Peptides against a protein of PDB entry 3PBP. Designs and how they scored, part 64

Target 1, 203 residues: chain A of PDB entry 3PBP
Amino acid sequence: LNEKDLNLILNKSLVMYESLDSTTDVIVKRNVIKQLQFVSKLHENWNSRFGKVDIQKEYRLAKVQGPFTINPFPGELYDYTATNIATILIDNGQNEIVCVSFDDGSLILLFKDLEMSMSWDVDNYVYNNSLVLIERVKLQREIKSLITLPEQLGKLYVISDNIIQQVNFMSWASTLSKCINESDLNPLAGLKFESKLEDIATI
Target 2, 203 residues: chain A of PDB entry 3PBP as posed
Amino acid sequence: LNEKDLNLILNKSLVMYESLDSTTDVIVKRNVIKQLQFVSKLHENWNSRFGKVDIQKEYRLAKVQGPFTINPFPGELYDYTATNIATILIDNGQNEIVCVSFDDGSLILLFKDLEMSMSWDVDNYVYNNSLVLIERVKLQREIKSLITLPEQLGKLYVISDNIIQQVNFMSWASTLSKSINESDLNPLAGLKFESKLEDIATI

## One batch from the design tools (peptide; made by RFdiffusion4, then SolubleMPNN)

Design b2_p9_8_s4 (from b2_p9_8, 5 letters changed)
Fold by OpenDDE base, seed 5:
Structure b2_p9_8_s4 (fold): chain B 203 residues (1-203), chain A 9 residues (1-9)
Amino acid sequence: as target 1 above (203 residues)
Amino acid sequence: KEKVGNFLL
């Protein structure tokens, strides 16, 4: 965690707090308020020289977030099991794609369109737990590992038994990054979410 | 039946 990341989390926590209204669920209100309180205290006590903050016991008892939903979920994948997960940067900011592999050799590329607070008080905190399905890439191989390189935006390396393949989604991810950063979704209209698959090496 | 995959992000 650096000062830039802390400021980003603070700003996200403020936006979530400002989005609360009379219709918002009480559990959501509690989690968002506690999130903002935690991040604010973290920011106030931030020592850039040491990167150390004393966290009170009540904030160290955070719970697991989720379950998450995938929307739309590919009906063909109900019979299969997820095997790997990776997060891939699409810009020099904080915009990321979540990739999940399945034992049928499918990759799903997912976007988190909504901000979610940590779960502080309840198990199975499910507010803003949806992931948007962008693309399904069918490799038809047993996927052993997913590898990302921090210097390679919008690229995923897929390791199978005999081959390393690159999935390159910068054809659409550059437009998506721009849309997020500019808060304008119009450039997504008519965009093809088709990644490039290339063989890199035989193992 | 929702097949819940738990992913730790």
Scores: peptide ipSAE 0.019, ipTM 0.623, DockQ to the pose 0.044
Fold by OpenDDE base, seed 1:
Structure b2_p9_8_s4 (fold): chain B 203 residues (1-203), chain A 9 residues (1-9)
Amino acid sequence: as target 1 above (203 residues)
Amino acid sequence: KEKVGNFLL
């Protein structure tokens, strides 16, 4: 965590707080308020010189977020099991794609379009838990592991029994990054969400 | 049809 990241999280937490109204669920209100309280205290206690912050014990007891939903969920994957998960940066602004592998050899590329607070006091916090399905890549191989390299934006390495493959989604991820950063969705119109699959090495 | 999966990170 750096000062830029802290300011980003603070701004996100403020926007979430400002979105609260009389109709908002009590659990959501509580979690968003607790999120803003946490980040505000974190910001107040931030020592930029040492990169240190004291986190009060009450905020160290955060709960697991989820379950998450995938929309649309591929009907063909209903009977298959998810095996690996990875997060891939698409820019230097912390926009990310979530990748999940399945035991049928499928990869799904997912985007989190909605901001979500941490779960602070409840189990199974599900507010803004939707993930958008962008693409399904069919490898037709048993996927052993997913590897990402921080210096390689929009690239995922897939390790199977005898092969390393690269999934490169920069063909569309650069446009998606631009749309997020500029708050303009028009460049997504007619964009093909087709990643490039390349064999890198035989094992 | 809904599918629920748990991921441990």
Scores: peptide ipSAE 0.022, ipTM 0.636, DockQ to the pose 0.041
Fold by OpenDDE base, seed 4:
Structure b2_p9_8_s4 (fold): chain B 203 residues (1-203), chain A 9 residues (1-9)
Amino acid sequence: as target 1 above (203 residues)
Amino acid sequence: KEKVGNFLL
């Protein structure tokens, strides 16, 4: 957490708050308001010299978000179990891809198209809980772990029994990042969502 | 049965 990240989260929380209307669910309103209150208090209490923030006790008991939906969900993966999850930065603006591995050796690359508040007081908070399936990468290996390096945008390292592989999705993620940042989806038209898979090391 | 585990994002 740095000052830039804190400002970004504050701005996102403000946009979420401003999106509330008379038709918005009461649970959503309560969570978004509490989100903004939390982030505002974090921002006010930010000590840039020490990179420290005091979190009040009332905000330390946030609940787990979800369940999430994946759209479309790959039909073949209903018979398999998710094994790992990672988030991968695609730009310096904090846009991320969510990656989930399965025990068939598949990776799914997911995009969260909607912002979601933390769940503060309710279980199964499901507002804006959709993830968009971008790509399925089939490694045909047992995936032991997923590693991301914050300085390496759009790269995922996959560790299997005897190999480290890099999944590089910057071929499409650079365009996606641009679309998000410019609020223009037109460059996604005709974009090929195919990641590059490279062997990095045998282990 | 869609069982995406509870992940803290």
Scores: peptide ipSAE 0.020, ipTM 0.620, DockQ to the pose 0.046
Fold by OpenDDE base, seed 2:
Structure b2_p9_8_s4 (fold): chain B 203 residues (1-203), chain A 9 residues (1-9)
Amino acid sequence: as target 1 above (203 residues)
Amino acid sequence: KEKVGNFLL
C-alpha cells in the first residue's frame, strides 16, 4: 500500500458512497459506508515515512466476498474444475484482468466491470459480484501454474509439464484500459478479444 | 445451470 493506492481506494469508496440512494439495499449501504469509514481512517492514520497504517480491530474481521458469477459462463466448462487463478495488471492505474485456468487446459480472461465494496458484516456478499468473460484461450495442456510479472503489463505466463507459454492480451487490454480510464466504452465496439499465445521455453 | 466456485483473491 502506498499513498497513491490509498487515494485511489478512497476515491472509489467516495464514488460508491455517492451512488447510494433510497432504493439501495440496506446491506449494500452498510458495507459501502463501512468501507468509506475504513479507508478514511486509514488515510488519517497513514504514515508515509514508514508506509504503515494501524488497522483498528473492527476492520480486521472482514468477511469473504462472493460467490462470483461469470457471464457468459462457457457451457463446456460446467463439467471441468478451475485449477489456478491470477490477476494481471493492464495499466499503471491498477486496472486488472482476472485469469482462471481449468483442468481441460482452458484459460478464461475475466473483467470486473462493477466496483464492489469489501464484505464487512455479512457472509456471501453478492452485490456487484459479476465477472465478464472477455476471452477463452484453449491451451489443450495441463496447466500447473500461472505467473505474472509486475513489470509486464497484460502478460500471463502459463507453466505446463514441458513448456512455458506467454499469453499476451495487450492488443485489446490497452483499449480496455483506455475505455475504463476515460469512462468511454465506444472503442470496445468491434474490438477483437484475441490474445497472442507464444511458446517461450521448453522445460 | 449454475456453477459455484470459491476463489481467494
Scores: peptide ipSAE 0.021, ipTM 0.639, DockQ to the pose 0.044

## One batch from the design tools (peptide; made by RFdiffusion4, then SolubleMPNN)

Design b2_p10_3_s1 (from b2_p10_3, 3 letters changed)
Fold by OpenDDE base, seed 5:
Structure b2_p10_3_s1 (fold): chain B 203 residues (1-203), chain A 10 residues (1-10)
Amino acid sequence: as target 1 above (203 residues)
Amino acid sequence: MQDFLIKKLS
């Protein structure tokens, strides 16, 4: 954790807090408030020299985040099991794609379009827990692992039994990143979400 | 959309 990241999390927490209204669920309000309190305390107690903060006991036992939903969920994948998950940065601003593989050889690329608070006190806390399906890549191979490399934005390496393949989604991810950064969704209109699949090596 | 708001307010 660095100061930049801490500031980003604080800003996110503030925006979430400001989005609360009279119709917002009490559990959501509680979690968002606790999120803001946590991050604010972190910020106040931030030791920039050592990158250390003393975390109060009440914040040390967060709950597991989830469950998540995928929308739309590909109908064909209801009969298959998710096998791997990875996250890949698409820019230096911490925008990321969530990648999930399935045992049918499918890889789905997901985007978190809404910011989530941490799950603090409640099991099965669900707020902004929907991931948007961007693309399904059908590899038709058993995916053993998903690998990301440093400084390889928008690139996922898929390891199968005998092959390493690269999924490069920067063709659309660069536009998505720009849209987020500029707060303009217009460039998404007509954007083709088609990743490039390349064989890298036989193993 | 929330991400857009975050960027605008950050």
Scores: peptide ipSAE 0.015, ipTM 0.454, DockQ to the pose 0.078
Fold by OpenDDE base, seed 1:
Structure b2_p10_3_s1 (fold): chain B 203 residues (1-203), chain A 10 residues (1-10)
Amino acid sequence: as target 1 above (203 residues)
Amino acid sequence: MQDFLIKKLS
C-alpha cells in the first residue's frame, strides 16, 4: 500500500458515498458508509515515512466478496467449468481486465465497469458484483494455466499441453483505457473487441 | 513457467 493507492481508494469510497440516495438499499448504505469510515481511518493513521497503517480488528473480519455475475454470460458456457482466473493491467493506472478460462478451451475477457464496496458485516453482499463480457476467445485446446508478465500490459499467456500462446488485447484495451481516463465513451462506438492470438513457443 | 516466459521473451 502506498499513498497514491490510499488516496485512490478514499476517492472511490467518497464517490460511492455521494451516490447514495433515499432509494438505495439499507445494506448497501451500511456497507458503503463502513468502507468510507475504514478508509478515512486508514488515511488518518497513515505513516507516509514507513508506508504502515494500523488496521482495527473490526475491519479485519471482512466477508468474502461475491458471487460475481457476468453480463452477458455466453449461453454455451453453462455446460462448462471455469478453470483459471487472472487479472491484467491495461495501463499504468488501475484499469484492469479479468480473464477467466473454461474447460472447453474458452477464454473470456471481463471488465469491472462499476466500483464495488467491500463486504463487511453481511454475507452474500452482491452490490455492483457484475462484470461486463468484452470478448470470448476460443482457443480450441485445454487451458492449463494463465500467466501474466511484469510490464506486459494487455498481454496474457495461455499455457496448454504443448504450446504457449499470447493473447494480446491492447488493440481495444488502449481505447478502453483512454475512454475511462477521459470520461468519454464515444471512441468505443464501432470498436472491434478482437484480441490477437499468437503462438509463442512449443512445449 | 513464468520465469521461462520471461527468458524466452527477453
Scores: peptide ipSAE 0.026, ipTM 0.573, DockQ to the pose 0.019
Fold by OpenDDE base, seed 3:
Structure b2_p10_3_s1 (fold): chain B 203 residues (1-203), chain A 10 residues (1-10)
Amino acid sequence: as target 1 above (203 residues)
Amino acid sequence: MQDFLIKKLS
């Protein structure tokens, strides 16, 4: 964690807080407020020299996030099991893609379109727990593992029994990142969400 | 895909 990351989390927490209104569920309000309080205290106690923060005891107990949903969920995948999960950054830490493989050889690319607050005191806290399906890539092989390299934005390595393949989604992810960062949706017009699959090595 | 970005950025 660095100062930039802390500022980003603070800004996200502030935006969540500002989105609260009179119709927002009380549990959501409580979690978002506690989120902002937590991050604000982290910011106040930030030691830039050591990159350390003292976390108060009251914030050390958090609940498990989930369950999550996928929207739309591919109908064909209802009968199959998810096998691997990975997250890939598409920019300098602001946005990421969630990648999930299935035992039919499918790889789905998911985006978190809404920010989530931590689950502080409620079990099964569900708020903004829906992931958007961006793309389904069908591989005609069993996926053994998913590998990411931090220095390679928008690239996923898929390992099967005999081959390593690269899934490169920067063709659309760079545009998506730009739209989010610049608050301009115009570049999304006509954008195709089609990743490039390439064989890298035989194993 | 524009819809979710509009929601995120609004």
Scores: peptide ipSAE 0.000, ipTM 0.355, DockQ to the pose 0.407
Fold by OpenDDE base, seed 2:
Structure b2_p10_3_s1 (fold): chain B 203 residues (1-203), chain A 10 residues (1-10)
Amino acid sequence: as target 1 above (203 residues)
Amino acid sequence: MQDFLIKKLS
C-alpha cells in the first residue's frame, strides 16, 4: 500500500457513496458506508515515512465476496474446468484484465466494469460481482501456467508443456484504458477485441 | 520462470 493507492481507494469509495440513493439495497449501503469509513480511518492512520497503517480490529474480519459471474459465459466452457487465473495491468492507473484458463486450452480475458465494495458483514455478497467477457483465445493446448512480467502491460505469457506463448492484448487494451481514464466509452464502439498470439520460446 | 522469461526477452 502506498499513498497513491490509498487516495485511489478513497476516491473510489467516495464515488460509490455518492451513488447511493433511496432505492439502493440496505446491505449495499452498509457495505459502501463501512468501506468509506474504513478508508477514511486508514488515511488518518497513514504513516508515509514507513508506508504503514494501523487497521482497527473491526475491519480485520471482512467476509469473502462472491460468487462471481462471467457475462456472457461461453456455453462450451460449462463442460470444462478453470485451471489458472492471473491479473494483468493494462496501465499505471490500476486498470486490469482478469485472465482465466480452462482445461480445453481456452483462455478468457475478463474485465471488471463495475467497482466492487468489500464485503464487511454479509456472507455471499454479490453486488457488482459480474465480470465482462472481452475475449476468448483458443490455444489448442493444455495450459500449465500463466505468467506476467514486470512493466509489460497488457501481456500474458502462457506456458504449455513444450512452449511459451505471449498473448498481447494491447491492441484493444490501450483503447480500453484510455476510455476508462477519460470517462468516454465511445471509442470502444467497433473496436476489435483480438489479441495477438506469438510463440516466444520452446521449452 | 519469470527470470527465464526476462532473460529470454532481454
Scores: peptide ipSAE 0.027, ipTM 0.574, DockQ to the pose 0.019

Design b2_p10_3_s2 (from b2_p10_3, 4 letters changed)
Fold by OpenDDE base, seed 5:
Structure b2_p10_3_s2 (fold): chain B 203 residues (1-203), chain A 10 residues (1-10)
Amino acid sequence: as target 1 above (203 residues)
Amino acid sequence: MQEFLISKLS
């Protein structure tokens, strides 16, 4: 944890708090408020010299985040099992794509379009736990692992039994990142979400 | 694995 990250989390928590209204579920309100309180206390107690913060006992007992949903979920994948998960940055602003592989050789690229609050007191807390399906890449082979490389934005390396392949989604991810950062989604209307698959090496 | 990938990409 660094000061930049802490500030980002604080800002996100503030925005979430400000988005609360009279129609917002009480459980959501509680979680968002508790998150803001937590992050605010972290910020107040931040020791930049040591990168240490004293976390009060009441905030140490967070609940498991989830379940998550994928929308739309590819119907064919109901018969298959997810095997790997990876997150890949698409910019220096911490926008990321969630990548999930399945045992049918599918790779789905997911985006978190809504900010989540931590689950504090409630089991199965499902506020903004939906991921948007951006693309499904069918590799038609067993995926053993997903690898990311340092500073390789928008690139995922898929390891199979005998081949390493690169999935490069910067063709659309750069535009997506720009849209998010500029708060202008208009460029997405004509954007093709088609990643480039390339063989890197035989193993 | 990462080192191997780096070597192939360099």
Scores: peptide ipSAE 0.025, ipTM 0.648, DockQ to the pose 0.019
Fold by OpenDDE base, seed 2:
Structure b2_p10_3_s2 (fold): chain B 203 residues (1-203), chain A 10 residues (1-10)
Amino acid sequence: as target 1 above (203 residues)
Amino acid sequence: MQEFLISKLS
């Protein structure tokens, strides 16, 4: 945790708080308010010299986030099991793609389009617990592991039997990142979400 | 594994 990250989380929490209205569910209001309180206290207690913060006991017992949904979920994948998960940054901020592999050799690329609050007091808190399916890549082989490399934005390395492949999604991820950062989604219209698959090495 | 990949990509 650094000051920049803390400020970002604070700003996100403020935006979430400001989005609350009279029609917002009470549980959601409670979670968002508690998050803002938490982050505010973190900011007050932040020691920049040591990069340390004291977290009060009342915030240490957060609940498990989830379950999550994937929209749309590929119908074919209901018969298969997820095998690996990885997150890849697409910029120097916090925009990331969630990658999930399945035992049929599929790789799905997911995006969190909605900001989530932490689950504090309520079990099965599912507000904004949805991931958008961006792309399904079929590798036609069993995926053993997913690897990311430092300084390799928008690239995922897939290890299968006897081969390492790179999935490069910067063709669309750069545009996505820009859209998010500029709060303009117009450039997404007509964007092709097609990642490039390349063989890197034989094992 | 990361070191191996870095070696192959360099």
Scores: peptide ipSAE 0.026, ipTM 0.637, DockQ to the pose 0.019
Fold by OpenDDE base, seed 1:
Structure b2_p10_3_s2 (fold): chain B 203 residues (1-203), chain A 10 residues (1-10)
Amino acid sequence: as target 1 above (203 residues)
Amino acid sequence: MQEFLISKLS
C-alpha cells in the first residue's frame, strides 16, 4: 500500500458513500459506511515514512467477497467449467480486465464496471458483484494456464499443450481506459471488442 | 514459464 493507492481507495469510498440514499439497502449502507470509516482511519494512521498502517482487529475479519455474476453469461458456457483466472492491467491507473478460461477452450474477458464495497459483517454480500462480458475468445484448444508479464499492458499469454499464444486486447482496451479516465463513454460507440490472437512460440 | 516467455519476447 502506498499513499496514492490509499487516496484512491478513500476517494472511491467517498463516492460510494455519497451515492447512498433512502432507497439503498440497509446492508449496503452499513458496508459502505464501515468501509469509509476503515479507510478514513487508515488515512489518519498512515505513516508515509515507512508505508505502514495499523489495522484494528475489527477490520481484519472481513467476509469473503462474492459470489460474482457475469453479464451476459454466454449460454454455451453453462455446460463447461472455468479453469483459470487472471487479471491484466490496461493502463497505469489501475484499470484491469479479468480473464477467465473454460475447459471448452474459451477465454472470456470481463470488466468491473461498478465499484465494490468490502464485505464486512454479512456473508454472501453481492452488491455490485457483477462483471461485464466484453469479449469471448474461442481458442479451440485446451487452456492449461494464463500468464501475464510485467509491463505488458493488455496482453495475456495463453499456454496450451504445444503452443503459447498472445491475446492482445489493447485495440479496444486503450479506448476503454480513455473513456474511464475522461469520464466520457462516447468513444465506446461503434468500438469493436475484438482481440488479436498471435502465436508466440511452440512448446 | 514466465522466464521462458520473457526470453522469447526479448
Scores: peptide ipSAE 0.027, ipTM 0.630, DockQ to the pose 0.019
Fold by OpenDDE base, seed 3:
Structure b2_p10_3_s2 (fold): chain B 203 residues (1-203), chain A 10 residues (1-10)
Amino acid sequence: as target 1 above (203 residues)
Amino acid sequence: MQEFLISKLS
């Protein structure tokens, strides 16, 4: 965690707070407010020299988040089991894609389009726990592992028994990143969400 | 954002 990251989290928490209205559920309001309070205190207590923050006890007992939903969920995958999960950065602003593999050889690329607050006091807090399905990539092989490299944005390495393949989704992820960072969705018009698959090495 | 993305992906 650095000062830039902390400022980003603070800004996100402020945006969440500002999105609250009279119709927002009381539990959601409480969690978002607590989120903002937490991040504000982190910011106040930030020691840039040591990169350390003191977290008060009341914020150390967060609850597990989930379950998560996927929208739309591919109908074919209801009968299959998720096997691996990886998170891939698409820019230096901490925008990311969640990738999940299934035992049918499918990869689904997911985007968190809504910001989530931490679950503080309530079990099974599921506010904004929906992920958007961006793309399904079908591999005709069993997927053993998913690997990411921090220096390689928008790239996922898929490990099978005899081959390493790269899934590169920067063709669309760069545009998505730009839209998010510039708060302009217009460039998404006509964008094709199709990743490139390439064989990298034989094992 | 979600509705927009869903509409583009459908």
Scores: peptide ipSAE 0.007, ipTM 0.330, DockQ to the pose 0.176

Design b2_p10_3_s3 (from b2_p10_3, 4 letters changed)
Fold by OpenDDE base, seed 2:
Structure b2_p10_3_s3 (fold): chain B 203 residues (1-203), chain A 10 residues (1-10)
Amino acid sequence: as target 1 above (203 residues)
Amino acid sequence: MQEFLIKKLS
């Protein structure tokens, strides 16, 4: 944890808090308020010299987040099992793609379009738990592992059998990152979400 | 594996 990350979480929590209204579910209100209180206390207790914070006991017993949904979920994948998961940054901020492989050789690229609060007090907290399907890449082979490299934005390395392949999605991820950062999603209209697949090595 | 990729791609 660094000061930049803490400030980002604080800002996100403030935005979530400000979005609450009279129609918002009581459980959601409670979770968002508790998150803002938590982050505010973290900020108050932040030691910049050591990059440390003291977390009070009441915040150490957070609940499991989820279940998550994928929208739309590819119908064909109901018959297959997810095998690997990885997250990949698409910029120097906090925008990331969630990558999930399946035992049919499919790789799905997912985006969290809605900000989530932590689940504090409620089991099976599902507010903003939907991930958006951006792309399905069919590799036509069994995926053994997903590897990310430092400073390799928008690149996923897929290991299958004796082959390493790169999935490069910066063709669309750069636009996505820009849209998020500028709070303008118009440039996504008509954008092709097609990643480049390239063989890197035989192992 | 990461070290291998870093060495190969550096």
Scores: peptide ipSAE 0.029, ipTM 0.630, DockQ to the pose 0.019
Fold by OpenDDE base, seed 3:
Structure b2_p10_3_s3 (fold): chain B 203 residues (1-203), chain A 10 residues (1-10)
Amino acid sequence: as target 1 above (203 residues)
Amino acid sequence: MQEFLIKKLS
């Protein structure tokens, strides 16, 4: 955690708070308010010299978040099992893609388009728990593992029994990142969400 | 993304 990250989390928490209205569920309001309070206190207690923060006891008993949903969920995958999961940064602003493989050889790329608050006191807190399906990549092989490398934005390495393949999604992820960071959705118009698959090595 | 961006721009 650094000051930049802390400021980003604070800004996100503030935007979530500002999104609350009279129609918002009471449980959601409570969690978002507690989120903002937590992050604000973290910011106030930030020790820039040591990169440390004291966390008050009342914030240490967070609950498990989920379940999560995928929208749309690919109909063909209802009968298959997820085998691996990885997260990949698409920029230095902490925007990420969630990658999930299935036992049919499918790889799905997912985006969290809504910000979530921590679950503080409610079990199965599911507010903004939906992930958006961006792309499904079909590999004609069994996926054994998913690997990411430091400083390689928007690149996923897929390991099978005898081959390593790279999935590169920066063709669209760079635009997505720009849209998020600049708060402009216009560049998404006409964007094709097609990743590049390349063989890297035989193993 | 869309909801977040809309609120950030408001």
Scores: peptide ipSAE 0.007, ipTM 0.414, DockQ to the pose 0.110; fails the geometry check
Fold by OpenDDE base, seed 5:
Structure b2_p10_3_s3 (fold): chain B 203 residues (1-203), chain A 10 residues (1-10)
Amino acid sequence: as target 1 above (203 residues)
Amino acid sequence: MQEFLIKKLS
């Protein structure tokens, strides 16, 4: 954790707090408030020299985040099991794609379109826990692992028994990143979410 | 594996 990341988390927590209204569920309000309190205390006590903060006991035991939903979920994948998960940055900020492989050889690319708070006190806290399905890539191979490389934005390496393949989604991810950063979704209109699959090496 | 990929792609 660095100061930049801490500031970003603080800003996100503030935005979440400011989005609360009279119709927001009480559990959500409590959780978002606790998030903001936590991050604010971290920020106040931040030791930039050592990158250390004393965390109060009440914040040390967070709950497991989730469950998550995927929308829309591909109907065909109900019969298959997720095997790997990876996250890939699409810019130098914090925009990332969540990649999940399945035992049918499918790879789904997911986006978190809404900010989530940590799960604090409530089990099964489900606020903004929906991931948007961007693309399903069908490799039709058993996916053994997902690998990301440092400084390679929007590229995922898929390892199968006999091949390493690159999934390159920068064709759409650059536009998506721009839309998020500029708060303008217009460029998403007509955008094709088609990643490029390339063979990198035979194993 | 990661090192191999880095070498191959570099």
Scores: peptide ipSAE 0.027, ipTM 0.613, DockQ to the pose 0.020
Fold by OpenDDE base, seed 1:
Parts: structure tokens; C-alpha cells; sequence
Structure b2_p10_3_s3 (fold): chain B 203 residues (1-203), chain A 10 residues (1-10)
């Protein structure tokens, strides 16, 4: 954790707090408030010299986040099981794609379009736990592993029995990143979400 | 495997 990341988390927590209204569920309000309190205390206790923070005991036992939903979920995948998960950065600004493989050889690329609060005291806290389906890539082979490489933005390596393939989604991810950073979604209109699949090596 | 890929693609 660095100061930049801490400031980012604080800003995100503030935005979530400011979005609360009279109609917001009490559990959501409690979680968002607790998160803001946690991050604020974290910021106050930040030692910039050593990059250390003391976390109070009451914040150390957060609950598991989830379940997550995928929207839309591909109907065909209800009959199959997810096998691997990976996250890939698409820029230097912490925007990422979540990649999930299935035992039918499908790879889905997902985006977190909403900011999540931590689950603190409540089990099965699901506020903003929806991921947007961007693309489904059908590899027509068993996926054994998903690998990411350092500094390789928007590139996922898929390992099968006899081949390593690269999935490159920077064709659309660069536009997505720009849209997020500029707070303008207009460039997404008409954008084709088609990743490039390339054979890298036989194994 | 990751190390192999790094070496292969570097």
C-alpha cells in the first residue's frame, strides 16, 4: 500500500458515502459508513516514511465478499463450471478486467462497473457485486490455467494441454480505459468487443 | 509456467 492507493481508496469511500440517501438499505449504509471510518483512520495513521499502518482489531475480521453476479450471464454456461479466475490491468490507473474460464473451454471477460464496499459485519453482503459481461471467447479446448505477465496490459495467456494462447483485448480495453478516465462513455457506442486470439507456443 | 512465458516473450 502506498499513499496514492490510500488516497484513491479514501476518495472511493467518500463517493460511496455521498451516494447514500434515505432509500438506501440500512445494511448498505452501515457497511459504507464503516468503510469510510476505516479508511479515514487508516489515512490518519499512515506512516509515509515506512509505508505502515496500524489496523485496529475491529477491522481485521471482514466477511467474505460475495456472491458475485454476472450480467448478462451466458445461458449456455449454466451447464458448466468455472475453473480459473484472473485479473488483468488495462491501464496504469488501476482499471482491470476479470477473466473467468469454464470447463466448456469458454473464457469470459468481465468488468466491475460499480464500486464495492467491503463486507464488514454481515454475511452475504451483495451490494454492487455485479460484474458486466464484456466478451465471451470460445477456445474449443480445455483451459488448464490462466496466466498474466507483469506490465503486459490487456493480455491474458491461456494454457491448454498442448498450446499456450494469448488473448489480447487492448483493441477495446484502451477505449474503455479512456472512457473511464474521461468520464465519457460515448466512445463505447459501436465499439466491437472482440479480442485477438493468437497461438504463442506449443507445449 | 509463468517464468517460461516471461523468458519466451522477453
Amino acid sequence: as target 1 above (203 residues)
Amino acid sequence: MQEFLIKKLS
Scores: peptide ipSAE 0.028, ipTM 0.613, DockQ to the pose 0.019

